Peptides against a protein of PDB entry 5HOI. Designs and how they scored, part 73

Target 1, 351 residues: chain A of PDB entry 5HOI
Amino acid sequence: FRYMPFSPAGTPFGFTDRRYLTMNEVGYVSTVKNSEQYSITVSFFDVGRFREYHFEDLFGYDLCFLNEKGTLFGQSKTGQIQYRPHDSIHSNWTKIIPLQAGERITSVAATPVRVIVGTSLGYFRSFNQFGVPFAVEKTSPIVALTAQNYRVFSVHYSQFHGLSYSLSELGTSSKRYYKRECPLPMSLPNINSDMKKDANLDYYNFNPMGIKSLFFSSYGDPCIFGSDNTLLLLSKWRSPEESKWLPILDSNMEIWKMSGGKETTDIHVWPLALAYDTLNCILVKGKHIWPEFPLPLPSEMEIRMPVFVKSKLLEENKAILNKKNEIGADTEAEEGEEDKEIQIPVSMAAE

## One batch from the design tools (peptide; aimed at target 1 I267 E300 E341)

Design b1_p25_7_s1 (made by RFdiffusion4, then SolubleMPNN; from b1_p25_7, 17 letters changed)
Fold by OpenDDE base, seed 4:
Structure b1_p25_7_s1 (fold): chain B 351 residues (1-351), chain A 25 residues (1-25)
Amino acid sequence: as target 1 above (351 residues)
Amino acid sequence: SMLERLKRREEKRKEFAKRVQELLE
């Protein structure tokens, strides 16, 4: 096993000179090999909101995270990171992360307020959006990161324990854990069954964990999409004992149903984001499970959340509302980050 | 309205199903 650089929905080069470094609901970042250099392009799905830009990469960035305010780049071997705001008013910044011998940056994440770097030795490094460091924590080896606002979803790997996950909040003064290195019930890629096709071997060499993407839903729930093409959502993460992974979508099964039961072995879902009750994704046709160039237009796949999950989420929201009403008006507004109540749309409750 | 949301979901599902069929042809 080798620790490989992970970026959400990143694609391998394969036999080409180009790949996607990352993609999500905001856009996609591509890199093209140009002799000893790379040309990086940051493209957006909302062309009216953001202007596409490009730059020459002399470092060979192999890590990327795109958000609504900027793009974080990283070089897994050198430890160099760069943040590039989309707005030209804000300056780019570059930093070198100190790496030990054999240590690699395995994942990076960025929100408008935080930058996170995870390593193969389990160093978790946090920064503000300007690259000012907050803390360094030692965890189990980090293989993937995503972040939304102040929240971080991290995936860890141990040779002895397999995959685990953490969910944390990076406040100004301290890191809070909602989940800390809990077992992640995601299947690893099966080398023996799936490697009969060269395309699967190339993807395995690029991403040995088979994590196609991880993201937060529009409601702030951690989501992961593995090699089995199942979308897992972490439900009830605020209640550590009640927290569970929900298989909210089998994308292979849904494509099969939508085909009318035809063979769909060459149709693949490439996950971007979960917005409300729809998986934003790229539908890929071909031998490769990842999108090639040009990028197809995103598609929205409807997710049917199990009714039992919806009812429990409604009960939790009612319980939170009732607790707020029992705590009378007089306790000082400590600026506790308003944990934006997951207002489950009433429409999700009715299905 | 709830009805408008349901209608939009049905439309999205039909569009996605159409896109899957277009990839099977």
Scores: peptide ipSAE 0.421, ipTM 0.888, DockQ to the pose 0.545
OpenDDE base, seeds 1, 2, 3, 5: peptide ipSAE 0.420, 0.420, 0.419, 0.418; ipTM 0.889, 0.889, 0.886, 0.890

Design b1_p25_7_s2 (made by RFdiffusion4, then SolubleMPNN; from b1_p25_7, 15 letters changed)
Fold by OpenDDE base, seed 4:
Structure b1_p25_7_s2 (fold): chain B 351 residues (1-351), chain A 25 residues (1-25)
Amino acid sequence: as target 1 above (351 residues)
Amino acid sequence: AAEEERKRREEKRKKLAERIQELLE
C-alpha cells in the first residue's frame, strides 16, 4: 500500500497530459503538464461571481482544495503549500511544511478561516487563513481531509484497523472532537473483482482508498462518496452515541432507475457537493469513472432521504424561538443553541 | 411553497432523465 495525495473529486492524468486537481460546487482546478512545468487553471461554475485565473506551477502541485475565498495548493513530496485568494486584494502566501523522511502530505483543506494539512504519518497541522500555525497533532495516518468553516472531517487509514474518521472543530483556543478516529463503514476498492478493466487499475493507483470525494453538506453534515458509488452522510454527529452513517443515495441504482432500467454500466456519477436534498455531480460516459476534458455541465441528483424535514424543522425551531422571544421568557438564547442538531424523526431516516 | 417545491423536484428529475438519455444514445 502507498499513501497517495488526495484532493476532493481529483482525477488522474491517465494517458493524458492534463487532470483535475479538485472540483466541488464552487468550481474546478485543472493542471496541464508542459515538459517540466505545469499550468494551473482555477475555473468557476458561477462565472458572474468569480473570474477564472491561471498561473505557472514550477513545483508540480498534486494537492488542491477550492473554497469561495481562495484555492489551497500542496506538493505532497516537498511539503510546499500555497494559498491563492480569488480576490487580488489579498496576497498569496507560500509555506513549507516540515516533512520527515518518507512522510508525505496526503491531503489539504481550506476554509475562509482555516487551513489544514494532513500527512501519511498522521501529522494534523492547522493554520489560519493567513498561514499562521495553531497546532500540530499526531493522529492515525490521514488519507483525506475536508473542511467547512471551523469544522474538519478527516479520514484515517491503518493497515490493522482499516478506515476511520474524525470530526473536529478548530476554535481559536482549542480543538474539539465530535468524533475521534471512529470506524468508517466504507467499502474499499476490491482489486480482484473490479480491476479486470485497465481503467479501474489506473484509478486505483491514483486513489487506492476509492474515495471519489468528501464534503460537508449545506447543513454541515459530513459526506463521503466511495468506490461503491454510495453517498454516505453522517447524521446526529453532535450526539456521539446516536451518530450514524446513512446511505442517502445509491447513485448506480438512481441512474439505472432514471434510464428506465437500461444498461448503465458505462455511466458514472462524479460527486461535487450536497446542497440541501440534491447531490451536485457530473455524469460521466465511458470507460473512465472520472470526467475528462472538457468538463461536462454539472447535474443535480435528488437524494431519497427527506432532508426537507431538516429545513422544515429549522423553520419550525426558528418560529418556536421567535414565539418564545415574544412571550418575554428570559430564555437566554445561548448563541450555541442555533447550532443544535435538529433531531430528524427515526421514521424519516427509513425512506 | 410545497407545490412549488414539488414542481422544482419534478423539473430536476426531468433534467436528470434527459441527461442520462443523452448519454445512452
Scores: peptide ipSAE 0.532, ipTM 0.926, DockQ to the pose 0.518
OpenDDE base, seeds 1, 2, 3, 5: peptide ipSAE 0.531, 0.532, 0.529, 0.531; ipTM 0.925, 0.926, 0.923, 0.925

Design b1_p25_7_s3 (made by RFdiffusion4, then SolubleMPNN; from b1_p25_7, 16 letters changed)
Fold by OpenDDE base, seed 4:
Parts: structure tokens; sequence; C-alpha cells
Structure b1_p25_7_s3 (fold): chain B 351 residues (1-351), chain A 25 residues (1-25)
């Protein structure tokens, strides 16, 4: 087994000179080989909010994480990381992560407030958005990271214990665990059954864990999409004894239903994000399970949210509306149509 | 609000079904 650099929804080069380093709901980062150099492009789905930019990569960045404020890059072997704000007002910064002999950066994540680096030896390194270090923690070997605000979802691998996960919050003074190295009930890619097609072997060599992506939902719930094309959501993570992984979407079954029961073995779902009750994804046609160039437009796939999550969401939204109505009787409501981004209380995440 | 959410879901499902049909043609 070899630890490979992981980025959310990253694609292999395959037989091409180009790949996606990462993609999510914000956009997609591509890299093109140019002799010994790389050209990186950061592209966005909301072209009105963000401007596409590119730069020359002399380091061969193989790790990437995109958020609304910037892009984090990493080089798995050298330990170099770079953060590039999308806004030119903020300066880029570069840092070298000290690596031991044979250690690799396996994953990186960035939010507007935190930068996280995970390694093949299980070093978990945290920084602020300016690259100021907070802490170094030793964990089980990290294979994947994602983050939202102050929360980090980490996936760990042990040859003896298989996959585990942690859910943590990176405060200013301390790290809090909601979950710490708990078993992750995700199936690993089966080399003997699935590798009959060369395209699957290429993907396995790129991503031996078969984790196509991991993200937080719009509600702040950890989500993972494995090689079985099932979207798992961690529910009730605030209650350690009640927390469970929910298979909220079998994407193969949904594509099969939408086809009218036809063979859909050449149609693949590539996950981007979970917004409310909709998986943002790319539909891919062909031998490769990942999107090629040009990137197809994102599609929206409805998920089956558990009834109890919907009921709690409705109850808490009613309770918030009632409290606002009790407090707001005396202040003239300037009817600014502030797009009521339902500030989903942090308390609703995975309850 | 609920009816509009239902309409948006039905529209999304229709668009996705049309795309899957196109991909299978």
Amino acid sequence: as target 1 above (351 residues)
Amino acid sequence: MEEERRRRREEKRKKLAELVAEMLS
C-alpha cells in the first residue's frame, strides 16, 4: 500500500497532460503539464462573483483545496504549501512543512479561517488563514481532509484497523473532538472485481482509498462519497452515542431509475457538494469514472433526507422565526430583501 | 415556500432525467 496525495474530487492525469487538482461547489482547479513545469488554472462556477486566474507552478503541486476566499496548494513530497487568496488585496504565502524521511503530505484543507495539513505519518498541522501555526498533533495516518469554518473532517487509514474518521473543531485555544478515530463504514475498492477495466486500475493507482470526495453539507454534516458511489452523511455527530452514517444516496441506483432501468454502466456520478437536499455533481459518460476536459456543467441530484432530519429542521426554523417575531415587534423592519440564507443553526448539523 | 421547493425539485429531476436520456442516446 502507498499513501497517495488526496484532494476532494481530484482526477488523475490518465493518458493526458492535464487533470483536475480539486473541484467543489465553488469551482475547479486544473493543472497542465508543460515539460518540467505545470500551469495551474483556478476556475469558478459563479463567474460573476469570481475571476478565473492562472499561474506557473514550478513545484508540481499535487494537493489542492478550494474555498470561497482562496486556494491552498501542496506538494506531497517536498512539503511545500501555498495559499493564494482569490482577492489580489491579500498576499499569497508559502510555507515548507517539515517532513520526515518517507513522510508525505496526504491531504490539505483550507477554510477562510483555518489551514490544515495531514500526513502519511499522521501529523495533523493547523494554521490560521495567514499561515501562522497553531498546533501539531500526532494521529493515525491521514488519507483525506476537508474543512468548513472551524470544523475538520479527517479520514485515517491503518493496515490493521482499516478506515477511521475524526470530526474536530479548531478553536483559538484548543482542538475539540466530536469524533476521534471512529470506524468509517466505507468499502474500499476491490482490486479483483472492479479492476477488470484498465481505467479502474488507473484510478486505483491515483486514489487507492476510492474516496472520490468528502465535504461538509450546507448544514455542516460530514459527507463522504466512496468507490461504491454511495453518499454517506454523518448524522447526530454532536451526540457521540447516537451518531451514525446514513446512506442518503445510491447514485448508481438513481441513474438507473432515471434511465428507465437501462444499462448505465458507462454513466458515472462525480460528487462536488451537498447543498440542502441536493447533491451537486458532474455526470460523466465513458470508460473513465472521472470528468475529462472540458468540464461538463454541474448537475443536481435530489437526495432522500431522513424524515427525522427534515422534522428537526422544520422545528428549529419555526423556533427561530418565533423568537425573531417576539423580539422584532418594536423595530421597523427595513424590508431589505436580504436573501434569507437560512442561517442553519450550528446545532442542526447532523442532529 | 413548500410548493416552490417541490416545483424546483421536480424541475431538477426533469433536467437530470433529460441529461441521462441524452447520455444514453
Scores: peptide ipSAE 0.481, ipTM 0.907, DockQ to the pose 0.501
OpenDDE base, seeds 1, 2, 3, 5: peptide ipSAE 0.476, 0.477, 0.477, 0.480; ipTM 0.907, 0.905, 0.906, 0.907

Design b1_p25_7_s4 (made by RFdiffusion4, then SolubleMPNN; from b1_p25_7, 16 letters changed)
Fold by OpenDDE base, seed 2:
Structure b1_p25_7_s4 (fold): chain B 351 residues (1-351), chain A 25 residues (1-25)
Amino acid sequence: as target 1 above (351 residues)
Amino acid sequence: SLEEELRRRQKKREELAKRIAELLE
């Protein structure tokens, strides 16, 4: 096993000079080899909201995380990170992460308020959006990170215990754990059965964990999409004893159904995000399980969870909060209600 | 409305089915 740099929905070069460093619902970051340097392009799906930009990369960034405010880049070997706001109002900043001998940055994440760096030795480093450090914690080896607002979903690997996950919140002064190094019930890639195809071996060498992506849903639930093409959602994570991983979408089975039961072995789902009740994804045709160039338009795949009820309950809760604010009731008690997990009634979860 | 949302979902499923069909040609 080798620790490889991970970015959400990142693609290998394969036999090309090009790859995607990362992609999600906001956009996609591509890099092109130009002799000894790279040209990076940050592209957006909403071309009306954001302007595409490019720059020359002399460092060979192999880690990336895209959010609505900026792009974080990292170099796994040197420990260099760069944050680039999408706007021209805020300045770019660079920092060197101190690495021990043989240590690698394995994953980076950025929100509008936090920057997170994870390493192969389990160093978890947190910063604000300006690169000011908060803390350094030592955990089990980090293989993947994602973040939304103040929350971080981390995946860890141990040779003895396999995959684990943590869910934490990065406050101003302290880190809170909702989950700390709990078992992750995700299947690892099967080297013996699946590696008979050269394309699967190339992808395994790029991503040995088979984690195609991880993200937070639009409802703030941790999601992971593994090599088995199953979307897992962490439900009830606020209740430690009730928390469970739900297989909310088998993407191979869904493609098969939507084809009318045809052979679909050369059609692949590449995950971007979970927006409400739909997996935003790229449909890929061919030998490679990842998108090539040019990037196809995203597709939406419906999940079977009754998320429509969750949306309605969110709107009702917001309407109740707005009415209470108009009545001048003490707002300090209500920040605790917005963070309640919306329970779907059992009657609606069975349809 | 619920009916508008069901129609939106149905349209998205039809768009997905069409895209899968185009990829199978």
Scores: peptide ipSAE 0.520, ipTM 0.922, DockQ to the pose 0.514
OpenDDE base, seeds 1, 3, 4, 5: peptide ipSAE 0.517, 0.518, 0.520, 0.518; ipTM 0.922, 0.920, 0.922, 0.922

Design b1_p25_8 (made by RFdiffusion4)
Pose (drawn by RFdiffusion4):
Structure b1_p25_8 (pose): chain A 322 residues (1-190, 198-318, 341-351), chain P 25 residues (1-25)
Amino acid sequence: FRYMPFSPAGTPFGFTDRRYLTMNEVGYVSTVKNSEQYSITVSFFDVGRFREYHFEDLFGYDLCFLNEKGTLFGQSKTGQIQYRPHDSIHSNWTKIIPLQAGERITSVAATPVRVIVGTSLGYFRSFNQFGVPFAVEKTSPIVALTAQNYRVFSVHYSQFHGLSYSLSELGTSSKRYYKRECPLPMSLPNDANLDYYNFNPMGIKSLFFSSYGDPCIFGSDNTLLLLSKWRSPEESKWLPILDSNMEIWKMSGGKETTDIHVWPLALAYDTLNCILVKGKHIWPEFPLPLPSEMEIRMPVFVKSKLLEENKEIQIPVSMAAE
Amino acid sequence: SSDELFERVQRTLEKRKEEREEKEK
């Protein structure tokens, strides 16, 4: 099996010279093939706070993670990473991650206080926001990483357990695991979208902590999974809280559509900030549309019953209250 | 027809967002 470089909400090149590296509620990072180099553009949705800028990529970064304080870049092959703070007060710093034979950097994540690099051999290298290393750890092969403040949500893969996840906190003292390689019941992919599933074999469209600090993941099944009771290991449950396919179906008047797709950015309490993509492909294009907001709904709606009540989709009060 | 369905979805989402902002005020 070949591990692929992962970034939250990243898009493939397809038949173009540009794609999105990473995408969330803060903004979007795109890269354009420029003869022999790349042109990286860092954009923001709150235009008033941060200024959109661009720079020339002489290395070919294919890994990226965006937070409110800075942008982290990484190269899956050479192992070079660069952290660019949004403000000009703080300097950019660059490090090169040691990589063994065939070892690839599979995912990177950054917070205002931590920088995380994961490799295909299971190396977990953590730094502060300035590049000072804390500890090098060996875990299962990492395929996806996201972080919030001091906490890290890592998705692992092997030939035995399949997909597993770890939830840990990088405290000032030492590293503490809340959950260590527990089952991750995300649906795996089972065509026009072949380009995407070569770029992202797991179908993990994005993963992120919620605005209130709960781990979330958005697989190829277009269902938002939220980790409930993660503080008590014996009570941990993955809860499906939004069937985005059902919502588009309800808002489209019960019509089956093959051109409307959801691209996850982040979860804010009960609202999924996303990009509504219209077209044959399931990933967003250029220019990037304005973010949309989709309220979460428990998957308790049946299509056949909804069609009877309407004879936008009107929902029976008895069913809506449930 | 596909354009109309897409615009309907956008309109529904914008309406829900406006209703939620009014309840918060």

Design b1_p25_8_s1 (made by RFdiffusion4, then SolubleMPNN; from b1_p25_8, 14 letters changed)
Fold by OpenDDE base, seed 4:
Structure b1_p25_8_s1 (fold): chain B 351 residues (1-351), chain A 25 residues (1-25)
Amino acid sequence: as target 1 above (351 residues)
Amino acid sequence: ESDELYEQILESLKKKAEERKKLEE
């Protein structure tokens, strides 16, 4: 097994000189090979919020994470990372992550407040948004990372134990675990079944775990989209004993239904983000399971949330909006995230 | 065939998104 650099919804080069380094709800980052150099472009879906920008990459960045404030780049072999704010007011910064012999950066994540680096030896490195280090922790080998605010969702791999996950919060003084190296009930790519199409071989060589993307929902729930095209959401993660993965969308089944039950072997869902009750995604046409160039417009695919969860979420959002309107303008509302666990009823997981 | 099916699915997704938006307003 070879650890490969992972970025959320990143695509392989395939037979081309270009690929997506990452994509999510904010936008997409592309890289083009120019002889021994690369040209990187950071593009946005909301063209009103941010202007597209590009730069020359002399390092060959193979890791990327995009957020609303900036883009984190990483080079898996050299350990170089770069953070580029979208705003020109803030300076870019670079850092070299010290790597041992054979160690690779396997994933990077960035929020407006944290930068995270994970390695093939299981070094978890945390920084603030300015690249000031907080801590280095030794975990099981990290294969994927995502982060939202102070929360980090990490996927780990062991040859003996398979896939595991952690959910942690990176405070200023300490790391809290909600989940620590718990089994991840995601199937690894089946080389024999999935590789019947030569086009998939390139993808699994690029991403051996088949994790198409990893993100937090708009409600702060960890989400993973694997090679089986099922969206898994981690529910009740605040209660470690009650936490469970919910298959909230079978994208193959949804495409099949929308087709009227036709063969859909050349139509694929490429995940971007989960916003409320919709998977933001790219509908991909062709033999490749990943989007090519130009990138199609994002589509919204409704998830199978239990009706009771949708109603409760809508009520909670209305209650939050009403509280914001009753509290006059001047109080810095301490975002006491009232950790209101959405109790999803158990019964709907069996139909 | 694959093209028509792709456009059909895109239109279906778009229609559902427009229907959801009208229910939230």
Scores: peptide ipSAE 0.578, ipTM 0.935, DockQ to the pose 0.481
OpenDDE base, seeds 1, 2, 3, 5: peptide ipSAE 0.575, 0.577, 0.575, 0.576; ipTM 0.934, 0.934, 0.933, 0.933

Design b1_p25_8_s2 (made by RFdiffusion4, then SolubleMPNN; from b1_p25_8, 14 letters changed)
Fold by OpenDDE base, seed 2:
Structure b1_p25_8_s2 (fold): chain B 351 residues (1-351), chain A 25 residues (1-25)
Amino acid sequence: as target 1 above (351 residues)
Amino acid sequence: EDDELYNQILASLEKKKKEREKKLE
């Protein structure tokens, strides 16, 4: 087994000179091979809110995480990381993560307040948004990371125990665990069944765990999308005894229904994010299970929520739309209220 | 065939999106 660099919804080069380093609801980061160098482009879905930018990459960044304030890059072998704010006001910073012999950075994550680095030896390194270190913790080998605000969702791999996950909060003084190396009920890619298609072999060489993406929902729930094309959501994670993984979407089943019951091998769902009751995704056409160039427009696929949750989501969305329409008249945007934790009603995290 | 099926699925997703938007209005 080889630990490979993981980034959310990252794609392999395949037979091309280009790939996506990462993509989510904010945008997509692409890299193109230019002889001995790489050209990186950071693109956004909301072109009115953000300006596309590019730069020359002399390091060969193979890790990436995109958020609303900036992009984190990493080089898995050298341990170099770079944070690039989307604005021109804040400076870029670069740091070298010390790696042991044979150690790799396996995943990176960034929020507006935290930077996280995970390694193949299970070193979990935390920083603020300016690259000031908080702590180093030794865990089981980290294979994937995502983060939202102060929360981190980590996936771990052990040869003896398979996949596990942790959910933690990175305060100023300490790390709190909600979940610590608990079993993750995700199927690993079956080499004998899934690799029979040559197009899948390149993907599983790039991503041996088959984790297509890892994110938090708009409600701050950990989500994972595996090789089985099932979206799993961690429900009730605040209640240690009640926490469970919910299969909230079988994307193959949804494609099958929308096709009128036709079997297809050349249409795939590529996950970006979970917003309310919809999976934001790219509908991919072709032999490759990942999007190629140019990137298709994102699509929204409805998830199977409990009926009571769906009604509340519709009411909350109406209330948000009505507030946006009322605020659009008179209030100059006071910058200060961004940090209100969306208090998910305990009832929604409980269904 | 695959192009027609792809476009059918896209049109189904877009239709469902518009039906959700109209229920939020």
Scores: peptide ipSAE 0.597, ipTM 0.941, DockQ to the pose 0.412
OpenDDE base, seeds 1, 3, 4, 5: peptide ipSAE 0.596, 0.596, 0.597, 0.596; ipTM 0.941, 0.940, 0.941, 0.942

Design b1_p25_8_s3 (made by RFdiffusion4, then SolubleMPNN; from b1_p25_8, 13 letters changed)
Fold by OpenDDE base, seed 2:
Structure b1_p25_8_s3 (fold): chain B 351 residues (1-351), chain A 25 residues (1-25)
Amino acid sequence: as target 1 above (351 residues)
Amino acid sequence: MSDELYQQVLESLKKRAEERRKKLE
């Protein structure tokens, strides 16, 4: 296992000279390789509220977090971070995070009031929006971070315990835990199923945990979207005993329903944010599970708890077809490749 | 095939979004 730099909804270069460093509901950050340099562009979905800007990156930033006030950049190996406010009134600042031998910055997050840096050795570093440090805490190795206001959602990885998560609030004087290194019931990428397509290998080399994104919902609930394309929401996190992960959307099932039950191997959901009852996402076309250039317009997908298992429906439909063929054996009906539209039960289409 | 299916899913998402908008108005 190798710790890789993680950014929410970041994409690999693949065979291209360009990638998305991060994207969310605010916008998307792209980087293009220009010899030994990079050109970074910060783009926004609301072009009336924000102005696109670009700059030359001499450091090779491989970490990014975008919010409504600015963009945080990080270099995983050197420990350099830069915060760039979107407003030119506020100054950019740069800082070097001290790293031990072999330590990497694995994730960064920024809110209008906090900057957070997580490392492969489990150093959790907190700063204010001006880069003034608050504290350093030692945790299990951090693989992903997101933050909203004063609240931080962190994902940890241990070789012994797998994935865990923490939910904390970064006050002025202290860190409060709502959850501290609790088990995260997210499936890791399955090498045998997910890596059968060479196109997915590049992604899992870029992101070994398969965490496509993590964010807070509009209600302030932690959300994570894994390699299984299921959106998990942490409900009731204020009550330790009542807190649970809810699978609130199976995006593969929803695409399958919208396709009329056809094979959807070249259609993918790329998560951006959860706003109320809708997943803001990019609907991706192609072999790669991540968006290419240019970025398609965001789509909204309504959240729906998966009640039905696709495999059982496919087995039931095969069993019905086999019974029909046993009864109809006397008519030489030509085996036209009828695109057997799997009749989605009306109850599944109406919910 | 893959393009038509992608457009079908995309139009389904747009239709559902419009239906939700009309329920909130």
Scores: peptide ipSAE 0.597, ipTM 0.935, DockQ to the pose 0.706
OpenDDE base, seeds 1, 3, 4, 5: peptide ipSAE 0.596, 0.597, 0.597, 0.597; ipTM 0.935, 0.935, 0.935, 0.933

Design b1_p25_8_s4 (made by RFdiffusion4, then SolubleMPNN; from b1_p25_8, 13 letters changed)
Fold by OpenDDE base, seed 2:
Structure b1_p25_8_s4 (fold): chain B 351 residues (1-351), chain A 25 residues (1-25)
Amino acid sequence: as target 1 above (351 residues)
Amino acid sequence: MDDELFNQILESLKKKKEEREKKLE
């Protein structure tokens, strides 16, 4: 096994000079090889809200995380990280993460309030948005990170125990765990059966864990999309004894149904985000399971949500829209994000 | 791969989105 740099929905170069470093609901970050240099472009889906920008990369950034306020870049071997706010009001900052011999940065994440760095030796490093360090913790080896606000979802790997996950909150002075290195019920890529296709081998060499992406849902639930093309959601994570992973979408099965039961071996779902009851994704055609250039427009795939949850979500969205229309321009209402966990009932596992 | 099948799936996803948006209005 080799630790590789992971970024959410990142793509390999393959036989091309270009790849996506990361993509999500906000946008996509691409890099192009220019001899010994790279040109990075940060693009957005909402072109009215954000301005595309580009820069020359002399470091060869192989890690990236995009949020609504900025982009975090990392170089897995050198330990260099750079944060670039989207707004020109805030300055870019660069930092070198101290790495031991053979240590790699394996994943980075950034929110408007936190920067997180995970390594192949299990060093978890936290910073504020200005690169001021909070803490260093040693965990099991980190293979993937995502974050939303103060929450961090981390995936760990052990040769003896396989995949585990942690869910933590990074306060001002302390880290709280909701989950700490609990077993992750995700299948690893099967090298012997699935890797007979050259395209699958190239992707496996880029991403040995087969984690296409991980993110938080719009409700703050940890989500992971593996090599089996199943979207897993962590339900009831606030209740340690009740917490479970729910398979809320088999994307291969949904494509198969939409095809009328035809062979769909060259149609792939590339995950971006989970917004309410829909997986935001790129529908990919071809031999490669990842999107090529130019990036197609995102599609929305409906997840299997209970009808009563869907109705409640529709009522809540109407209530939020009505409140936004009643609150005139000037009040920064502290939207107390009522931490509404998606309760998927057991009855949907039987239909 | 049949371009028609891929386009059929894209159109199906688009139609379902439009049907969801109309239920929110």
Scores: peptide ipSAE 0.545, ipTM 0.928, DockQ to the pose 0.487
OpenDDE base, seeds 1, 3, 4, 5: peptide ipSAE 0.545, 0.542, 0.545, 0.545; ipTM 0.927, 0.927, 0.927, 0.927

